# Ledger of designs, part 31: peptides against a protein of PDB entry 7BDX

Target 1, 212 residues: chain A of PDB entry 7BDX
Amino acid sequence: EMGAAACTLLWGVSSSEEVVKAILGGDKALKFFSITGQTMESFVKSLDGDVQELDSDESQFVFALAGIVTNVAAIACGREFLVNSSRVLLDTILQLLGDLKPGQCTKLKVLMLMSLYNVSINLKGLKYISESPGFIPLLWWLLSDPDAEVCLHVLRLVQSVVLEPEVFSKSASEFRSSLPLQRILAMSKSRNPRLQTAAQELLEDLRTLEHN

## One batch from the design tools (peptide; made by RFdiffusion4, then SolubleMPNN)

Design b1_p9_8_s4 (from b1_p9_8, 5 letters changed)
Fold by OpenDDE base, seed 3:
Structure b1_p9_8_s4 (fold): chain B 212 residues (1-212), chain C 212 residues (1-212), chain A 9 residues (1-9)
Amino acid sequence: as target 1 above (212 residues)
Amino acid sequence: as target 1 above (212 residues)
Amino acid sequence: ERFFPSSLL
């Protein structure tokens, strides 16, 4: 309980750039982000099947942790810190996204995907996560999720790869050979307007790359 | 561990007035300060005798909680919040200060006394804590502490009472009859310059009140 | 730059 309350407050205030700078300027940041990855991993490993206590203090605590990571990654110095000093946390997030089944821990998946997307805004961050073993298969695994918000954030992360020539060129063969085109086409017709737009933009970007 | 790390970061950033305002402007503040009191109480009740694991994650967590309360009480809106919306936490701090033996949990005592001193800067806060049953005996119990920093913060809180005519008049009889004058006189000769000054100032204030 | 702050749930 107390940990969840403290992390929730820290999450709220970490929406400020000045608070992110204050967190990162201290000697405690490294320890915090190290334990964050371990705590998230322990939580995901404790999940028996598809049932999650979404309102448990443990779940709220892990959501707050993932939210803090997302807010840190929203800031340029925060992205730099994560990629330079907390790579193990990024590796953990990628692993946990692979360990979770479609429809499992949807809120946590969304927060983790938002953090990875924010990291991907920096070329160094995008390179790091896209060079992770099995990254392309992981994107397609995540795109099989029944949740529209999960799929939206996957499409955004895919778009970050596609729009960066240096990154896309390294994975272009695997990407083209495994692309779930029919799934993306179906998403471009979704009733969710954000998902629909993201899928349409990605399809337009892909068409542009086929003509280049 | 994770709770201690999160609270330590929250403590660090709560030194900013803007962060305190952000904490208090949210719907989570009431819950946080409610659980804070309960957590501190549970910790103090878990102490067997005089030995404290000062470096334990639990101790560090409770120190961070007490530090957050102190930082909130340092700000005018934070004092207002504590006195209006978190009186149970103030009552808990007063109770815990009574439950702790001289020399026991010195760091926690100092943080709790600093929070009460900060609350005492507002007349409404000073009235509230000074009207607590056994407040004057509690001050003298705390002044028996062998730690100079504990005694310093007790003297500051006593001074806040003495300098406020409306508060002092209500307890003046009990105060004068129970005042550990010899102890305060000994502190005015302390090798600790902060303790020495605080004891001297209080003795000067008391002399002024005897001539009025 | 399109950053996404996480909304407090």
Scores: peptide ipSAE 0.029, ipTM 0.835, DockQ to the pose 0.082
Fold by OpenDDE base, seed 1:
Structure b1_p9_8_s4 (fold): chain B 212 residues (1-212), chain C 212 residues (1-212), chain A 9 residues (1-9)
Amino acid sequence: as target 1 above (212 residues)
Amino acid sequence: as target 1 above (212 residues)
Amino acid sequence: ERFFPSSLL
């Protein structure tokens, strides 16, 4: 209970750039983000046994942690910190996104994908995550999710890769060969306007790259 | 572990007025401070059995909670919130200060006394705590502590009472009859310069009130 | 928006 409440407040205040700077300016930041990864991993590993009520204190705690990571990654110095000093946390997020089945822990997936998207705004972050083993298969695995919000954030992360020629060139062959084009086309016809727009934009960007 | 780390970061950032406003501006603040009181109480009650290592995660967690309360009370809106909406937390802090023996949990006592001192800057807060049952005996109990920092914060809290005529008048008889004058005089000769100064100032304020 | 702060959902 108390941990979840404290972490939830920390999440709320971490929306401020000055709070992110204060979090990172302390000597405790490295330990915090290390334990964050371990806590998220432990939570996901515990899901296969107990029906952890999604409304549990543990769930709320892990959601708050993922929210904090997202807010840190929303700030330039936070992205730099994650990419330089907390790569293990990024690796953990990528792993957990792979470990979760379609439709499983949707809210957590969204938060983790938002964090990775924010990291991808940094060229060094985008390079790091896109060069991660199994990254492209992971994107397609996540794009199989029935949840529109999960799929939206996957499409945005894919767009970050496609819009960076230096990154896209390294994986272009694998990307083209495995691209779930029919799935993306189906999303471009979604009744969800945000998902529809993101799928349309990605299809336009892909078409532009085929002509260059 | 993770709860203590998150709470410690929340403590660090709560030194900012804007962060305190953000904490209080959320719908979760009331629940957080309610659980804070319960957590602090549970910790102090557990001390009589297990030698909780003072360096434990639980100790660090409770210290961070007390630090957050102190930082909230340092801000005008935070004092108003505590006095209006979280009186049970103030009652809990007063109780815990009574439950702890001289020399026991010195760091926690200091943080709790700092929070009460900050609350005492608000006239409504000072009235509330000074009218609490057993408040004057509690001050003298705390002034028996061998720790100079505990005694310093007690003297500062006593000074807050003495400097407010509207508050002092209500308890002046009890205060005068039970005042540990010899103890305060001994503190005015302390080798600790902060304790010495606080004891001297209080003795001057008391002398001024005897002539009026 | 280029940056996504996670609002407390």
Scores: peptide ipSAE 0.027, ipTM 0.835, DockQ to the pose 0.123; fails the geometry check
Fold by OpenDDE base, seed 4:
Structure b1_p9_8_s4 (fold): chain B 212 residues (1-212), chain C 212 residues (1-212), chain A 9 residues (1-9)
Amino acid sequence: as target 1 above (212 residues)
Amino acid sequence: as target 1 above (212 residues)
Amino acid sequence: ERFFPSSLL
């Protein structure tokens, strides 16, 4: 209980850039983000076979941790910190996104995907995550999720890759050969307007890359 | 480990007034401070007979909690919140300060005393804590501590009472009859300059009250 | 938006 409450408060206040700077300016940041990755990994490993009490203190704690990472990644100095000093955490997030089944731990997936998207704003971050083993298969695995918000954040992350020629050129062949085009086309007809728009924009970006 | 790390970060960032406002502006503040009191109480109750591993994750966690309360009480809106909505926490802090022996849990005592001192900046806070059962005996119990920093914060809290005529007048008889004058005189000769000054100032304030 | 703060989720 107390840990979840403290992490939830820390998550809330980490929406401020000044708070992110204060977190990162301390001598505890490295340890905190290392333990964050380990805690998230332990939680995901515990999910095998148990009823996901989404409202458990443990679940709320892990959501707050993922939320803190997302808020840190939303800030320029936070992205720099993650990509320079917390690569193990990024690797953990990528691994956990692969370990979770479609429809499993939706809120956690959304927060982790938002953190990766925020990291992708920085070219160094985008390079790091896109060069990770199995990154493209992971995107398509995540895009198979029945949840519209998971799919939305996957499409935004895919768009970050597609919009960066230096990154996209390295994976363009694998990307084009494995692209779940029918799935993206189905999303472009979604009743969720955010998902619909993101799928349409990505389809337009992809068409532009075929004509260039 | 993770809880202590999160609380330590929250403690660090709570030095900002804007962070205190953000903590208190959320719907979680009441729950957080309620659980804080319970957690601190559970920790102090566990100390009976065990080797105080001052560096335990539990100890660090409780220190961070007490530090957060202190930082909240340092801000005007935080004092207002504590005195209006978190009186149980103030009562818990007073109780725990009584339950701890001289020389026991020095760092925690200092943080708790700092929180009470910060509350005492507000007349409503000073009234509330000074009207608590056994408050004057508690001050003298705490002043028996061998630690100079504990004694310093007790003297500052005593000074807050003495400097407020409306509060002091209610307890002046008990205060004068129980005053550990020899102990305060000994502190006025301390090699610790902060303790020495605080004891001298309090002795001057008390002399002024005898002549008025 | 260019980035996504998550504190309100």
Scores: peptide ipSAE 0.029, ipTM 0.835, DockQ to the pose 0.122
Fold by OpenDDE base, seed 2:
Structure b1_p9_8_s4 (fold): chain B 212 residues (1-212), chain C 212 residues (1-212), chain A 9 residues (1-9)
Amino acid sequence: as target 1 above (212 residues)
Amino acid sequence: as target 1 above (212 residues)
Amino acid sequence: ERFFPSSLL
């Protein structure tokens, strides 16, 4: 209980840029983010198909960790730190997103995808994650999720790749050959307004790239 | 490991007034401080005379909790919160200070005494703790500690009582009858400069009160 | 807004 409560408070206050700077300015940040990845990995490996007790202390603890990573990645110095000094954590997040089945750990997936999206705002971060082995297949695996919030954050991450010419040019052939166009078209007709809009915008961006 | 690391980061950032306000402005503060007291109590009860592994995750976790309480009490709104809404935590700190033997959990004692001193800056806080059953005997028990830092923080807390006429008048008879004058005189000759000064100042304040 | 701080979901 107490660990989850403390980590949840740390998550809440990490929404402040000054708190992120304070976390990163200390000698403990490197160790903290190293153990964060290991803890998240251990949690996902423990799930063995059991019904996730969403409100368990363990779940809340891991959600708070993922939330902290997301809030750190929301700040320029935090993105720099993650991309320069915590690459193993980024690799772990990509791995965990691949290991989770559709509909499994939805809230955790959303937080991890938000963290990757925030990392992708930095060109160095976007290059790093997009050059990760199996990144494009991973995007389509995640887009198979029945959850609209998961799919929304996948579409935003795909859009980050598409809108960066230097990144898109490296993967354009694989991207075009594997694009789940029918899935994205179905999302553009979703009853979820945010998902609908994100799918429409991505389809427009893709059309623009075919004419160039 | 991870819980102690997260709590230690929360402790570090709680040195900021804005972070304390953010902690207290949330709906989670009341629950957090309730469980904090229980966790600290459980830890102290578990010690059973074993050599405290000072660097254990458990010790570090409890030190971080005590550090958070200290930092909250350093801020005016934090003192108000503790005195109005977390009295059980203050009672727990007083209890734990009574349960710990001289030389036992020195670092934890220092943090708890610092928290009580910070609470005592608020007249309502000083009234509350000084009206606690056995408070004066507790001060003298704590002053029996061989550690100079523990004794220093006890002397500062005694001085807070002595310098507040409304508080001192209520306990003056018990205080005068039980004052360990020889112990304080020995501290005024300590090789520790901070302890020496604090003991000298307290002796001067006491002399001033005898002439009034 | 490009930056998404996770408010406590």
Scores: peptide ipSAE 0.026, ipTM 0.829, DockQ to the pose 0.101

## One batch from the design tools (peptide; made by RFdiffusion4, then SolubleMPNN)

Design b1_p10_1_s1 (from b1_p10_1, 4 letters changed)
Fold by OpenDDE base, seed 1:
Structure b1_p10_1_s1 (fold): chain B 212 residues (1-212), chain C 212 residues (1-212), chain A 10 residues (1-10)
Amino acid sequence: as target 1 above (212 residues)
Amino acid sequence: as target 1 above (212 residues)
Amino acid sequence: LEPVFTEPPP
C-alpha cells in the first residue's frame, strides 16, 4: 500500500519538466532506475504463477514505475539520462515486451511502449533501441496484440524508425522482408480512429520510402 | 528497497513549492497522508521488539515519509492542508513523539519536530497543536533528550508558542509552573552555537513576557 | 515527434 501510494504520487508529479530535472539532478537517480528495472522484471516473471490481480497494489506500483520512466523519457534531459546512464533499464523494457504474450499485461505494455517511443525522439535513443538484437521481430510480435492501444503505440514506434533515414537504412532489408503489411492494412480500417490514422500515416510513409 | 527509493525521490522533489502544490492538487493526497501516519506508527511500534537497524530500508522509508510531511508543512498551502484535512497525522506525530524515549530514534524525532514547527507557523496549526492534550508535558519530555538537535527543535517549537500571545495566554499558567528553567539555562551555555542561541532567545522572550 | 506524458488513473 504505502509504496504504491508514494510511487503513484511521484508518477503524478513527474509530468513536470522541473520535477524530472530534480529527480535526475539528485544522486539517487541511478539507483532508483536500476531498481526500477529489477522490480518490473520481477513482477513480469511472477505472472507465470499466481494470477496477480491486475488491480493489486503490486500492479499499481509497477504501473507507477513504468509511468515515471515514460515521463522522464518525455523530457530531453530524461532521454539523455536513460540512453547514457540507464541502458540496462531500456534493455529490460525490450526484454519484458518480448516475454509478455499478446493480450497479457496490456496496461504495462502500453506504458513501456510509450517510454520507448519517448526515448526514440532522441536520435541516440532511437539508434540504441533499433540496434537491439531482435528489435524488428519484437515489433511484429507486439503488433500481433489484439489490443488497439498496444498496436497504436507499436505503430508509433515503427513510425519513429521509418522517419529517421539513418536508422531505417540499416534495417531496411529486414524491415521490408518481414513487414506484416496485411496486419497494418487491417489496422488502417480499424474503428479506432487513432489506430486507423496511425496505420494510414505509416503506410503513406512506407510508400514514400519505396519511391525514393 | 524500491519503496524506500521511490519515497526518497519524492522527498527530494518535495523541497519545491510547485511539487507540494502538485502533490496536494491530486486526488491521492488524502490517502497518502493517511497511510503515512499509519506507516510511521507501525514502524515506531515495531521498535519495542527487534532492533531494526537505523539504516534499514524500512527506517529510510519512514524518514522519507517524515521528510515529505515536513516539506509539505513548509509551504502555506501545505500547512492549510495538514491542519484542515490531515489532523489525524498531526495527532499521530504528537503521539509518536511521546512514545519515543530520550535518545531513541533521534533522526525521526527531529523530522517530526520540524514538521510540527512548520505547522506552527500557521496560527490555526499552532492553536491545534498547542491545544492537544498533554502538549506542555510532551515539550518537556522531548527537552530532556540528550541530543542537541532534538532539543533545538523543541526550543523552536516552544518559541513559536511564546511568540503568539493568543496561544501562550491560554497555557501561560501551566507553562510557567512546569518550565524546566534550569535545563534551558544549561542549554544557553551549550557548546552547540545553534542550541545556545535558541535557548538564549527563548529566555529573553520569557523575561519580556514576565515584565508585561 | 511530440513526447507522450502519462498520468495516474483517478
Scores: peptide ipSAE 0.408, ipTM 0.882, DockQ to the pose 0.360
Fold by OpenDDE base, seed 2:
Structure b1_p10_1_s1 (fold): chain B 212 residues (1-212), chain C 212 residues (1-212), chain A 10 residues (1-10)
Amino acid sequence: as target 1 above (212 residues)
Amino acid sequence: as target 1 above (212 residues)
Amino acid sequence: LEPVFTEPPP
C-alpha cells in the first residue's frame, strides 16, 4: 500500500518540468530507472497465473512507474536522459508491449505507448526505437488490440515514424509491405472520435508519401 | 527496493515548496499521511526482534517518509495541513519518539524531531504538540540520548516552547520542576559546536525568563 | 509533436 501511494504521488508531481529536472539532477535517477524496468518486467511475467486485480497495490505501483516514465519523456531533458542513459528501460518497454496479448493490461499498454510516443519526439529516440528488432511487426501486433486507446496511441507512434523522413526511409519497404491498411481504414470509421481522427490523418499522410 | 527508491525520490523533490503544494493540493494527501503514520509505527514495533540493517530498503523507506513529513512541515501550508488534517500522524511521531530507546534508530529520531520542530513554528502546531500528554517527560527522555544530533534537535524544540509565552506559561511549573539542568549544562560544554551553542542559548533564554 | 502528460486517476 505505502509504496504504491508514494509512487502515485511521485507520478502526480512528475507532471512538472521542474520536478523532472530535480529527479534527473540527482544521483538516484539511474538506479531508479534501472529498477523500474525490472519491476515492470517482473509484473508482466506474473500476469500469466493469478488474475491480478487491476486495482491491486502492485498494479497501481506499476501504473505509477509507467506514468513517471511517460512524464519524464514528455520533457526534452527527460528524453535525452532516457535515450542516453536508460536504453535498457526502452528495450524493456518494447519487450513488454510485445509480450502482452490483445486486451491484456490495457492501462499499462497505454502508459507505455505514451512513453514511447514521447521518446519518439526526439529524433535520437525515434531512431533508437524504430531500429529495434521487430519494431514494425510490434506496431501491427499492438494495433490488433480491441481497445481504442491502445490503438490510438499505436497510430500516434506510427505517425511519428511516417512524419520523419530520415526514419521512414529506412523502414519504408517493410512498412508498406506489412501495413494493415484494412484495419486502419476500419479505425477511420470508429465511433471513438479520437481514434477516427488519428486514423484519418495517418491515411492522409500515407497518401502524401506515396505521391512523393 | 523499488518502493524505497520511489519514496526517496519523492523525499528529494519535497524540498521544493511547489512540490509540497502539489502533494497537498491533490486528493491523495490524506491517505498518504494516514498510511505514513501506520508504516512508521509498524517499522518501530518490528525493531525489537531482528537487527534490521540500518541500510535495509525498509529503513530507507521509513527515513524517506519521515523526511517527506519534515519537508511538508517546513512550509506554512504544510504545517497547517498537518495540524488540521493529520493530527494522528503527529500523535504517532510523539508516540514513536517515546517508544525508541536512547541510541536506537538515531536517524529516524532526528527526522521525526525535525518534523516536530517545523510544526512548532506554527503557534497552533506548538500548542497541539505541547498540550500532548507526557510531552515534557518525553523531551527529557529524548535528551537522555547519547547522540549529539538527537539532543540538538530536542534542545531546539525546547527553545521553541520557551520562546512562546502563551505556551510556556501553561507548562512553566512542570518545566521548571523537571528540567535536567545538569545535563543541559554538560551539553553547553560539548565538543559538538552546534550542540554547545544550542545549550548555551537555551540557558540564556531560561535565565531571562527567571528574571521576568 | 506535442508531448503527452499523464496524471494518476482520481
Scores: peptide ipSAE 0.408, ipTM 0.882, DockQ to the pose 0.371
Fold by OpenDDE base, seed 5:
Structure b1_p10_1_s1 (fold): chain B 212 residues (1-212), chain C 212 residues (1-212), chain A 10 residues (1-10)
Amino acid sequence: as target 1 above (212 residues)
Amino acid sequence: as target 1 above (212 residues)
Amino acid sequence: LEPVFTEPPP
């Protein structure tokens, strides 16, 4: 209980850039983000057994950790820190996103995808995550999720790759050959306006790249 | 482990006034400080058994909690919050300071005394803690501690009472009759300059009050 | 690209 409460308060205050700088300016940041990855991994591994209630202290704790990672990645120095000093955490997030089934732990998936999206704003971060083994298959696995918010954040991450020619050129052949075009086209007709817009915009970007 | 790490980061960032405002501006502050008191109480009650290593995750967690309370009380809105909405936590701190033996949990005592000192800056806070049952006997119990930092923070808290005529007048008879004058005089000769100064200053304030 | 911030649920 107390750990979840403290972590949730830290999540709430981590929306401030100055708080992120303060978190990272201490000697404790490295240890914190190392243990964060381990804690998230332990939680995801525990899900194959008992249906952990989504509102348990453990779930709320892991949500807060993922929220903190997201908010750290939301600012330039936080992205730099994660990409330079906490790569294992990024690897863990990618692995956990692969281990989760469609419809499983939607809230956690969204938070983890938001963190990866924020990391992708840094060119070094985008290179790192896009060069991770199985990254493209992982995106399509995640895009098969029935949840619209999961799909939205996958599309945003895909767009981050497409908008960077240096990154996209390295994966363009695999990307084009495995692209779930019918799924993206279906999303462009979604009643969810955010998902619809993201899918339509990605389709426009892809059409532009086919003519270049 | 992870709870202690998160709480320690929250402690570190809570030195900012804006972070304290952010902690208190959320709907989670009341719950957090309620659980804080319970957690500190549980920890102190566990000490009568196994010699908990001072550097255990549990100890570090409780230190961080006490540090957060101190930092919240360091600013005006934090003092107002504690005195208005978290009185049970203040009662818990007073109780725990009474339950601890001389030389036991020195670091925690110092943090708790710092929190009470910060609360004492608010007249409403000073009234509340000084009107608590057994407050004066508790001060003398704490002043018997062999640790110079514990004694220093007790003297500072005593001075906060002495410097407020409205509060001091209510307890002046008990204060004068039970004052450990020989102990304070011994502290005024301490080789610790901070303790020496605090004891000398309190003796001067007390002499001024005897002539009024 | 604009970063995303997250907040705890109410």
Scores: peptide ipSAE 0.407, ipTM 0.882, DockQ to the pose 0.382
Fold by OpenDDE base, seed 3:
Structure b1_p10_1_s1 (fold): chain B 212 residues (1-212), chain C 212 residues (1-212), chain A 10 residues (1-10)
Amino acid sequence: as target 1 above (212 residues)
Amino acid sequence: as target 1 above (212 residues)
Amino acid sequence: LEPVFTEPPP
């Protein structure tokens, strides 16, 4: 309980750039983000057993942790910190996204995808996550999710790859060979307007790349 | 571990007035400070058994909680919040200060005394804590501590009472009858310069009040 | 690309 409450407050204030700088300017940041990855991993591993209530203090704590990582990654110096000093956390987030089944732990999956999207705004961050083993298969695994918000954030991350020629060129062959085009086309017809727009934009970007 | 790390970061950033305002502006503040009191109480009650290592994650967590309360109380709106909406936390801090023996849990005792001192800067806060049952006996119990920092912060809280005529007049008889004058005189001769100064100032203030 | 900020649920 107390940990979840404290972490929720830290999450709320972490939307400020000055608070992110204060978090990173301390000697405790490295330890905090190391333990964050371990805690998130322990939580996801516990899901194979008892149905952890979605509203449990443990779930809320892990949401707050993922939210803090997202907000740190929203700031340029936060992205730099994560990619330079907390790569293990990024590796853990990628691993956990692979461990979760479609429809499983949707809220956490969305927050983790938002954090990776924010990391992808830096070329160094995008390179790091896109060069992770199995990144392209992971994107398609995640895009099989029935949740529209999960799919939306996968499409946004895919767009970050497609819009960066240096990164896209390295994976273009695998990307083109495995692209779930029918799934993306179905999303462009979604009733969710954000999902619809993101899918349409990605399809337009892909068409532009086929003609180049 | 993770709770202590999160709370330590929240403590660090809570030294900013804007962060205190952000903490208080959320709907989670009431719950957080309620659980804070309960957590501190549980920790102090656990001290009667096993020697909890001073550097345990639990101890560090409780220090961070007490530090956050101190920093919130340092800000005018934070004092107003605590006295209006978290009185139970103030009552808990007063109770825990009474439950701790001289020399016991010194760091926590100092942080709790600092928070009460900050609360005492508001007349409403000073009235609330000084009107608590057994407040004057509690001050003298705390002033029996062998630790110079504990004694310093007790003297500062006593000074807050002495410098407020409206509050001092209500307890003046009990205060004068029970004042450990010899102890305060001994502190005015301390090798600790902060303790020495605080004791000397209080003795001067008391002399001024005897002549009025 | 614009970053995304998140906040705790109410």
Scores: peptide ipSAE 0.408, ipTM 0.883, DockQ to the pose 0.369

